Peptides against a protein of PDB entry 5VVV. Designs and how they scored, part 115

Target 1, 276 residues: chain A of PDB entry 5VVV
Amino acid sequence: FLCGVVEGFYGRPWVMEQRKELFRRLQKWELNTYLYAPKDDYKHRMFWREMYSVEEAEQLMTLISAAREYEIEFIYAISPGLDITFSNPKEVSTLKRKLDQVSQFGCRSFALLFDDIDHNMCAADKEVFSSFAHAQVSITNEIYQYLGEPETFLFCPTEYCGTFCYPNVSQSPYLRTVGEKLLPGIEVLWTGPKVVSKEIPVESIEEVSKIIKRAPVIWDNIHANDYDQKRLFLGPYKGRSTELIPRLKGVLTNPNCEFEANYVAIHTLATWYKSN
Target 2, 276 residues: chain A of PDB entry 5VVV as posed
Amino acid sequence: FLCGVVEGFYGRPWVMEQRKELFRRLQKWELNTYLYAPKDDYKHRMFWREMYSVEEAEQLMTLISAAREYEIEFIYAISPGLDITFSNPKEVSTLKRKLDQVSQFGCRSFALLFDNIDHNMCAADKEVFSSFAHAQVSITNEIYQYLGEPETFLFCPTEYCGTFCYPNVSQSPYLRTVGEKLLPGIEVLWTGPKVVSKEIPVESIEEVSKIIKRAPVIWDNIHANDYDQKRLFLGPYKGRSTELIPRLKGVLTNPNCEFEANYVAIHTLATWYKSN

## One batch from the design tools (peptide; made by RFdiffusion4, then SolubleMPNN)

Design b2_p18_8_s4 (from b2_p18_8, 10 letters changed)
Fold by OpenDDE base, seed 3:
Structure b2_p18_8_s4 (fold): chain B 276 residues (1-276), chain A 18 residues (1-18)
Amino acid sequence: as target 1 above (276 residues)
Amino acid sequence: SLEEKYKKSKEEFKKAAL
């Protein structure tokens, strides 16, 4: 069961010292996972093709080593979906080389994120792939296999919540293709009925699990505030029955952008996880 | 910047999906 934090917000990324402090807190609270997915890391998303510099490599190596010191699984995410051409072998090779570089930093766990992108394929991809889901699954499976089928590999669908599913969760052709064609060792990220789910009912997890043919990992935006700079949610982790725990592969909270605001968010997630 | 415009657009997109 993956339980911890995703740094998955839009906004100023946390500094290395904050991330190291996070790992200490995660270990202390018996949480086990950190997903590196900061939307404003240029080389994570907007410039995903760009290799890390020597200085950036040293920072990431130090960060990954610190996660290991605190027994925290460091998952490196990349978000190529803004401008990748899925059918272009050079793009696939560029993605492989980027993940090879991160593998050399000692990273063993990875994520491909296709959240917050348009559903439209380019003309070249339409000639090769039957749908956007087929294109995403194809590259995800290829990368997963290329990396030697790592123990933890995550996929974030473009339809990552109930409100993004057309016509709905159980009938989504996109999620059906993901469920049917995504390799079984790849985990699927999900935010619940909404992008920010006030509640995540058990029935909603059973519904999505059926179509994706696996238990999801919750990307939990309950404490997220990147979408509203006036919001600061300091309340406990709530609106999730502990009956979800046996029905999930994990829960990763995407908390407030302000690092110091997240004590209650992370601590109460840990309490929730241990209460089952 | 172009980046700030893109960030704001995605923040508003995420907010509209709540």
Scores: peptide ipSAE 0.041, ipTM 0.738, DockQ to the pose 0.382
Fold by OpenDDE base, seed 1:
Structure b2_p18_8_s4 (fold): chain B 276 residues (1-276), chain A 18 residues (1-18)
Amino acid sequence: as target 1 above (276 residues)
Amino acid sequence: SLEEKYKKSKEEFKKAAL
């Protein structure tokens, strides 16, 4: 069971010292996972093709080593979906080389994120792939196999919540293709019925699990504030029954942008996880 | 809703990143 934090917000990323402090807190609270997915990290999303510099490599190596010291699984995410051409073998090779570089830093766990992108494929991809889901699954499976089938590999769908599914969760052709064709060793990220789910009913997890043919990992936006930086979400983790735990592969909270505001959010997630 | 606000914000950030 993956339980911890995703740094998945828009806005100023956490500094390396905040991330190391997070790992100490995660270990102390018997949480086990950190997903590196800061939207405004240039080489994560906008410039995903660019290799890390020597200085950036040293920082990432130090961060990954710190995660290992605290027994925290460090998952490196990349978001190529803004401008990738899925049918172009040079693009696939560029993605492979980027993940190879990160693997050399001692990273063993990875994520491909296709959230917050346009559903339209370019003309070249339409000639090769029958749908956007087929293009995403093809590259994800190829990358997963290329990396030697790592123990933890995550996929974030473009339809990552109930309100983004067309026409709905149980009838989505996109999620059906993901469920049927995504390799079984790849985990699927989900935010619940909504982008920011006040509640995640058990029945809603049973519905999505049926179509994706696996238990999801929850990307939980309950404490996310990137959409309104004038607000802090200081309340406890709530609106999730502990009966979800045996029906999930994990829960990763995407908390407030302000690192110091997240004590209650993360501590109460840990209490919730231990109460099962 | 909070969801509509968050979706709109994400769409604005996506557009600013292009």
Scores: peptide ipSAE 0.061, ipTM 0.761, DockQ to the pose 0.105
Fold by OpenDDE base, seed 5:
Structure b2_p18_8_s4 (fold): chain B 276 residues (1-276), chain A 18 residues (1-18)
Amino acid sequence: as target 1 above (276 residues)
Amino acid sequence: SLEEKYKKSKEEFKKAAL
């Protein structure tokens, strides 16, 4: 069971010292996972093709080593979906080289994120792939196999919540393709019925699990404030039955952008997780 | 910037998905 934090917000990424402090807190609270997915890290998303510099490499190596020191699984995410051409072998090769570099930093766990992108393929991809889901699954499977089938590999679908599913969760052709074609060792990220789910009912997890043919990892936006930086979500982790725990592969909270605001959010997630 | 347009689009997207 993956339990911890995703740094998945828009806004200023956490500094390396905050991330190391997070790992100390995660270990102390018996949480086990950190997903590196800062949307405003340029080489994570906007410039996903760009290799890390020597200085950035040293920082990431140090961060990954610190995660290991605290027994925290460091999952490196990349979000190529803004401008990738899935059918272009050069793009696939560029993605491979980027993940190879991160693997050289000692990273062993990875994620491909296709969240918050347009549902439209380019003309070249339409000639090769039957749907956007087929394109995403193809590259995801290829990357997963290329990396030697890592123990932890995550996929974030473009339809990552109930409100994004067309026509709905159980009938989504996109999620059906993901469920049928995504390799079984790849985990699927999900935010619940909404992007920010006040509640995640058990039946909603049963519905999505059926179509994706696996238990999801919750990307939990309950404490996310990147959509309204004038608000701080300081309340406890709530609106999730502990009956979800056996039906999930994990829960990763995407908390407030303000690192210091997240004590209650993360601590109460840990309490919730340990209450099962 | 392209970044600001994208952040704004995402803030709108997240707000619309709330």
Scores: peptide ipSAE 0.052, ipTM 0.767, DockQ to the pose 0.403
Fold by OpenDDE base, seed 4:
Structure b2_p18_8_s4 (fold): chain B 276 residues (1-276), chain A 18 residues (1-18)
Amino acid sequence: as target 1 above (276 residues)
Amino acid sequence: SLEEKYKKSKEEFKKAAL
């Protein structure tokens, strides 16, 4: 069970010292996972093709080493979906080289994120792939296999919540393709019925699990404030039955952008997780 | 900037999905 934090918000990323403090807190609270997915990290998303500099490499190596020191699984995410051409072997090779670099930093767990992108493929991809889901699954499977089938590999679908599923969760051709074609060792990220789910009913997890043919990892935006930085979500982790735990592969909270606002959010997630 | 367009688009995207 993956339980911890995703740094998955828009806005100023956490500094390395905050991330190390997070790992210490995660360990203390018996949480086990950090997903590095800062949307405003240029080399994570907008410039995903760009290799890390020597200085950035040293920082990431240090961060990954710190995660290991605290027994936290460091999952490196990349979000190529803004401008990748899935059918272009050079793009696939560029993605491979980027993940090879991160693997050299000592990272062993990875995520490929296709959240917050348009459903439209370019003309070249439309000639090769039957759908956007087929394109995403193809590259994801290829990367997963190329990396030697790492123990933890996450996929974030473009339809990552109930409200983004067309026509709905159980009938989504996109999620059906993901479920049928994504290799079984790849985990699927899900935010619940909504992007910010006030509640995640058990039935909603059963529904998505059926179509994706696996238990999802919850990317939990309950405490996310990147959409309204005038608000801090200081309340406890709630609206999730503990009955979800056996039906999930994990829960990663995407909390407030303000690092120090997240004590209650993360601590109460840990309490929730341990209450099963 | 592209960054500002993306921030706005994503704030709108998240707000529309709330």
Scores: peptide ipSAE 0.047, ipTM 0.762, DockQ to the pose 0.457

## One batch from the design tools (peptide; made by RFdiffusion4, then SolubleMPNN)

Design b2_p19_1_s1 (from b2_p19_1, 8 letters changed)
Fold by OpenDDE base, seed 3:
Structure b2_p19_1_s1 (fold): chain B 276 residues (1-276), chain A 19 residues (1-19)
Amino acid sequence: as target 1 above (276 residues)
Amino acid sequence: MKKYEEAKEAYKKAALEDL
């Protein structure tokens, strides 16, 4: 069971010292996972093709080593979906080389994210792939196999919540293609019925699990505030029955952008996880 | 840049509609 934090917000990424402090807190609270997915990290999303510099490499190696010291699984995410051409072998090779570089930093767990992107494929991709889901699954499976089938590999769908599913969760052709064609060793991220789910009913997890043919990992936006900088979510982790735990592969909270605001959010997630 | 900002604003709108 993956339990911890995703740094998955829009806004200023946490500094390396905050991330190391997070790992100390995660270990102390018996949480086990950190997903590196800061949307404003240029080489994560906007410039995903760009290799890390020597200085950036040293920082990432130090961060990954710190996660290991605190027994925290460091998952490196990349979000190529804004401008990747899925059918272009050069793009696939560029993605492979980027993940090879991160593997050399000592990273062993990875995520490929297709959240917050346009559903329209380019003309070249339409000639090769039957749908957007087919293109995403193809590259995800190829990357997963290229990396030697790492123990932890996550996929974030473009339809990552109930409100984004067309026509709905159980009938989504996109999620059906993901469920049928995504390799079984790849985990699927999900935010619940909504982008910001106040509640995640057990029945909603049973519904999505059926179509994706696996238990999801919750990307939990309950404490996310990147959509409204005037809001801080200081309340406890709530609206999730402990009956979800046996039905999930994990829960990763995407908390407030302000690192210091997240004590209650992360501590109460840990209490929730231990209560089952 | 443009696609990133458009996606960010679409996410923010969706998240605000959930509240």
Scores: peptide ipSAE 0.667, ipTM 0.957, DockQ to the pose 0.945
Fold by OpenDDE base, seed 4:
Structure b2_p19_1_s1 (fold): chain B 276 residues (1-276), chain A 19 residues (1-19)
Amino acid sequence: as target 1 above (276 residues)
Amino acid sequence: MKKYEEAKEAYKKAALEDL
């Protein structure tokens, strides 16, 4: 069971010292996972093709080493979906080289994120892939296999919540393709019925699990505030029955952008997790 | 850049509609 934090917000990424403090807190609270997915990290999303500099590499190596010191699984995410051409072998090779670099930093767990992108494929991809889901699954499977089938590999679908599913969760051709074609060792991220799910009903997890053919990892936006800088979510982790725990592969909270605001969010997630 | 900002604003809109 993956339980911890995803740094998955828009806005100023956390500094390395905040991330190290996070790992210490995660360990103390018997949480086990950090997903590195800061949307405003240029080399994560906008410039995903760009290799890390020597200085950035040293920072990431240090961060990954710190995660290991605190027994926290460091999952490196990349979000190529804004402008990748899935059918282009050069794009695939570029993604491989980027993940090879991160593997050299001592990272062993990875994620491919296709959240917050258009459903439209380019003309070249339409000639090769029958759907956007097929393109995403193809590259994800290839990367997963290329990395030697790491123990933890995550996929974030473009339809990552109920409200983004067309026509709905159980009938989504996209999620059907993901469920049928994504290799079984790859985990699927899900935010619940909504982008910001006030509640995640058990039945909603059963529905998505059926179509994706696996228990999801919740990317939990309950404390996310990157959509409204005037809000801070200081309340407890709530609206999730503990009955979800045996039906999930994990829960990663995507909390407030303000690192200091997240004590209650993360601590109460830990309490929730331990209550099962 | 443009696609990133458009996607970010679409996300923000969706998240705000969830509240």
Scores: peptide ipSAE 0.710, ipTM 0.964, DockQ to the pose 0.943
Fold by OpenDDE base, seed 1:
Structure b2_p19_1_s1 (fold): chain B 276 residues (1-276), chain A 19 residues (1-19)
Amino acid sequence: as target 1 above (276 residues)
Amino acid sequence: MKKYEEAKEAYKKAALEDL
């Protein structure tokens, strides 16, 4: 069971010292996972093709080593979906080389994210792939196999919540293709019925699990504030029954952008997880 | 850049409608 934090917000990323302090807190609270997915890291999303510099490589190696010291699984995410051409072998090779570089930093766990992108494929991809889901699954499976089938590999769908599913969760052709064609060793990220789910009912997890043919990992936006940084979400982790735990592969909270605001959010997630 | 900002604003709108 993956339990911890995703740094998955828009806005200023956390500094390396905040991330190390996070790992110390996660270990102390018996949480086990950190997902590196900051939207405003240029080499994560907008400039995903760009290799890390020597200085950036040293910082990432130090961060991955610190995660290992605190027994925290470091998952590196990349979000190529804004402008990747899935049918272009050079684009696939560029993605492979980027993940090879991160593997050399000592990273062993990875995520490929297709959240917050246009549903329309380019003309070249429409000639090769039957749908956007087929293009995403094809590259995800190829990358997963290329990396030697790592123990933890995550996929974030473009339809990552109930409100983004067309026509709905149980009838989505996109999620059906993901469930049927995504390799079984790849985990699927989900935010619940909504982008910011006040509640995640057990029945909603049973519905999505049936179509994706696996238990999801919750990307939990309950404490996210990147959509309105004038708000701080200081309340406890709530609206999730402990009956979800045996029905999930994990829970990763995407909390407030302000690192110091997240003590209650992360501590109460840990209390919730241990109450099962 | 344009696609990134458009997607960010679409996410913010959806998240605000969930509140």
Scores: peptide ipSAE 0.690, ipTM 0.960, DockQ to the pose 0.920
Fold by OpenDDE base, seed 5:
Structure b2_p19_1_s1 (fold): chain B 276 residues (1-276), chain A 19 residues (1-19)
Amino acid sequence: as target 1 above (276 residues)
Amino acid sequence: MKKYEEAKEAYKKAALEDL
């Protein structure tokens, strides 16, 4: 069971010292996972093709080593979906080289994220792939196999919540393709019925699990505030029955951008996780 | 850049509609 934090928000990424302090807190609270997915890391999303510099490499190596010191699984995410051409073997090779670099930093766990992108494929991809889901699954499976089938590999679908599913969760052709064609060792991220799910009913997890043919990992936006900088979510982790725990592969909270605001959010997630 | 900002604003709109 993956339990911890995703740094998955829009806005200024946490500094390396905050991330190290996070790992110390995660260990202390018996949480086990950190997903590196900061939207405003240019080399994660906007400039995903760009290799890390020597200085950035040293920082990431130090961060990954710190995660290991605190027994925290460091998952490196990349979000190529804004402008990748899935049918172009040069794009696939560029993605491979980027993940090879991160593998050299000592990273062993990875994620491919297709959140917050347009569903429209380019003309070249339409000639090769039957749907956007087929294109995403193809590259995800290829990358997963290329990396030697790592123990933890995550996929974030473009339809990552109930409200983004067309026509709905159980009838989504996109999620059906993901469930049927995504290799079984790849985990699927999900935010619940909504982008910001106040509640995640058990029945909603049973519904999505059926179509994706696996238990999801919750990307939990309950404490996310990147959509409104005037709000801080200081309340406890709530609106999730402990009956979800045996039905999930994990829960990763995407908390407030303000690192210092997240004590209650993360601590109460840990209490929730231990209550099962 | 433009696609990133458009996607970010679409996310922010969706998240605000969930509140």
Scores: peptide ipSAE 0.681, ipTM 0.959, DockQ to the pose 0.944

Design b2_p19_1_s2 (from b2_p19_1, 10 letters changed)
Fold by OpenDDE base, seed 1:
Structure b2_p19_1_s2 (fold): chain B 276 residues (1-276), chain A 19 residues (1-19)
Amino acid sequence: as target 1 above (276 residues)
Amino acid sequence: MEKYEKAKEEYKKIALEDL
């Protein structure tokens, strides 16, 4: 069971010292996972093709080493979906080289994210792939196999919540393709019925699990404030029955942008996880 | 990048509608 934090917000990424402090807190609270997915990290999303500099490499190696010291699984995410051409072997090779660099930093766990992108494939991809889901699954499976089938590999679908599913969760051709064609060792991220789910009912997890043919990992936006930084979500982790735990592969909270605001959010997630 | 900013503003709009 993956339980911890995703740094998955828009806005200023956390500094390396905040991330190291997070690992100390995660270990202390018996949480086990950190997903590196900061949207405003240029080399994560907008400039995903760009290799890390020597200085950035030293910082990431130090961060990955710190995660290992605190027994926290460091998952490196990349979001190529804004402008990747899935059918272009050069793009696939560029993605492979980027993940090879991160593997050299000592990273062993990875994620491919296709959140917050247009559903429209380019003309070249439409000639090769029958749908957007087929294009995403093809590259995800190829990357997963290229990396030697790592123990933890995550996929974020473009339809990552109930409200994004057309016509609905149980009938989505996109999620059906993901469930049928995504290799079984790849985990699927999900935010619940909505982008910001006040509640995640057990029946909603049973519905999505049936179509994706696996238990999801919750990307939990309950404490996210990147959509309105005038709000701080200081309340406890709530609206999730402990009956979800045996039906999930994990829960990763995407909390407030302000690192110091997240004590209650993360501590109460840990209490929730240990209560089952 | 224009696509990044567009997607960010769309996300923010939807997230605010979820509240």
Scores: peptide ipSAE 0.729, ipTM 0.966, DockQ to the pose 0.920
Fold by OpenDDE base, seed 5:
Structure b2_p19_1_s2 (fold): chain B 276 residues (1-276), chain A 19 residues (1-19)
Amino acid sequence: as target 1 above (276 residues)
Amino acid sequence: MEKYEKAKEEYKKIALEDL
C-alpha cells in the first residue's frame, strides 16, 4: 500500500530542504511514499524533453538519497502530454533518455502523467492510434518495459476523476482501453468522483476499479490549495472510509502549497491509514 | 507557454467548482 504525499500542485515547488523535512516526517508517521510531480518545475512538464544539468543532477541525487535514508519510496513523475507526439519515435526516445538519466540518479520508481491535457490527438497520432487512450497506453507500456518493469510505475489518466469520464466512469471507452491494454504491473492514479473530492465513496472506487481492472492509487486533492492560495486547508483527512484501504493500492495526498500548513493534513492521513 | 497556462487555469476553475 503506497501512503504518503504527492508534490503535485501548481505554483512554487517545495525547496530541497522542505522535501527532506517531509521525508523525516513521513518516516516518523510510518508513511512510505513521495511522488515528485511539481507542475511548475520546468523539466517535469513544460521542458520535459530537457535533460538535467550537472547541478540539477546533484540536487536530485541528493534528494533521492535522502528519501532512501528515511525509507521513503521516491517516485519520479513526468508530464509530457501537453506537446508530445506519441507516434514520433524521436519523442519516445527523448522520454526514454530523460527517464534513463533519472534512473542513474538512483530512482527506481516512475510515473507518467496525462492529467490536465486536451483529449485531442494531433493529425500524425490519429493516423497511428485508434484513440487517445491507445496512444497513451502504447507509450506507457513501452516506457515501463524499457525501464525493466520497475516495481512501482504509475499512470495518471486524462480521465483521472468521475467528472472527466465520458459518458461516465463505468462506460468510458478511454478508461476501458486503459483497463484492457495498460500492462497489469502499472498502477492507475485517481482523484475520486471529482478533481477535489469532498468524499470518496466505496462504491465509486468499486466502479472505477472494475473498468481499469485494478485497485487505483488515490491522488487526493482534499488539502490542495493551488487553485486558490488564499485558502488554507488545515482540517483533518476526512470523507474517506477506512473501508477504502483494502480496495486501494495507495493514497498520496496533494496538500497545500505552503509546506508549513500540511502538518494536520499528513498526520491525520497517517492516523487514518493506521486505523485499519 | 500559453497552452500550459490555459491547462492550469482550466484545472483551477474546475477545482473551485468542486468546492
Scores: peptide ipSAE 0.714, ipTM 0.962, DockQ to the pose 0.916
Fold by OpenDDE base, seed 3:
Structure b2_p19_1_s2 (fold): chain B 276 residues (1-276), chain A 19 residues (1-19)
Amino acid sequence: as target 1 above (276 residues)
Amino acid sequence: MEKYEKAKEEYKKIALEDL
């Protein structure tokens, strides 16, 4: 069971010292996972093709080593979906080389994220792939296999919540393709019925699990404030029954952008997890 | 950049509607 934090917000990423402090807190609270997915990290999303500099490499190696010291699984995410051409072998090769570099930093767990992107494929991809889901699954499977089938590999669908599913979760052709074609060792991220789910009912997890043919990892936006930084979510982790735990592969909270605001969010997630 | 900003603003709008 993956339990911890995703740094998955829009806005200024946490500094390396905050991330190290996070790992110390995660260990202390018996949480085990950190997903590196800061949307404003240029080499994560906007410039995903760009290799890390020597200085950035040293920072990431140090961060990954710190995660290991605290027994925290460091998952490196990349979000190529804004401008990747899925059918272009050069793009696939560029993605491979980027993840090779991160593998050299000692990273062993990875994620491919297709959240917050246009659903339209380019003309070249339309000639090769039957749907957007087929394109995403193809590259995800290829990258997963290329990396030697790492023990932890995550996929974030473009339809990552109930409200994004057309016509609904159980009938989504996109999620059906993901469920049928995504390799079984790849985990699927999900935010619940909504982008910001006040509640995640058990029945909603049973519904999505059926179509994706696996238990999801919750990307939990309950404490996310990147959509309105005038708000701080200082309340406890709530609206999730502990009956979800046996039905999930994990829970990763995407908390407030302000690192210092997240004590209650993360601590109460840990209490929730240990209450089962 | 433009695609990123557009997607971010769309996300923010939807997330606010979820509240």
Scores: peptide ipSAE 0.716, ipTM 0.964, DockQ to the pose 0.923
Fold by OpenDDE base, seed 2:
Structure b2_p19_1_s2 (fold): chain B 276 residues (1-276), chain A 19 residues (1-19)
Amino acid sequence: as target 1 above (276 residues)
Amino acid sequence: MEKYEKAKEEYKKIALEDL
């Protein structure tokens, strides 16, 4: 069971010292996972093709080593979906080389994220792939296999919550393709009924699990404030039954951008996780 | 940049509507 934090927000990423402090807190609270997915990290999303500099490499190696010191699984995410051409072997090769670089930093767990992107494929991809889901699954499977089938590999669908599913979760052709064609060793991220889900009902997890043919990992935006930094979500982790725990592969909270605001959010997630 | 900013603003809009 993956339980911890995704740094998955828009806005200023956490500094390395905050991330190390997070790992210390996660260990202390018996949480086990950190997903590196800061949207405003240029080489994560906007400039995903760009290799890390020597200085950035040293920082990431130090961060990954710190995660290991605290027994925290460091998952490196990349979000190529804004401008990747899935059918272009050069793009696939560029993605491979980027993940090879991160593998050299000692990273062993990875994620491909297709959240917050346009559903339209380019003309070249339309000639090769029958749907956007087929394109995403194809590259995800290829990358997963290329990396030697790492123990933890996550996929974030473009339809990552109930409100993004067309026509709905159980009938989504996109999620059906993901469920049928995504290799079984790849985990699927899910956010619940909405982008910001006040509640995640058990039935909603059973519904999505059926179509994706696996228990999801929750990307939980309950404490996310990147959409309105004038708001701080200081309340406890709530609106998730502990009956979800046996139905999930994990829960990763995407908390407030303000690192210092997240004590209650993360601590109460840990209490929830231990209460099963 | 334009695609990133557009996606960010769309996300923010939807997230605010979910509250």
Scores: peptide ipSAE 0.723, ipTM 0.966, DockQ to the pose 0.920

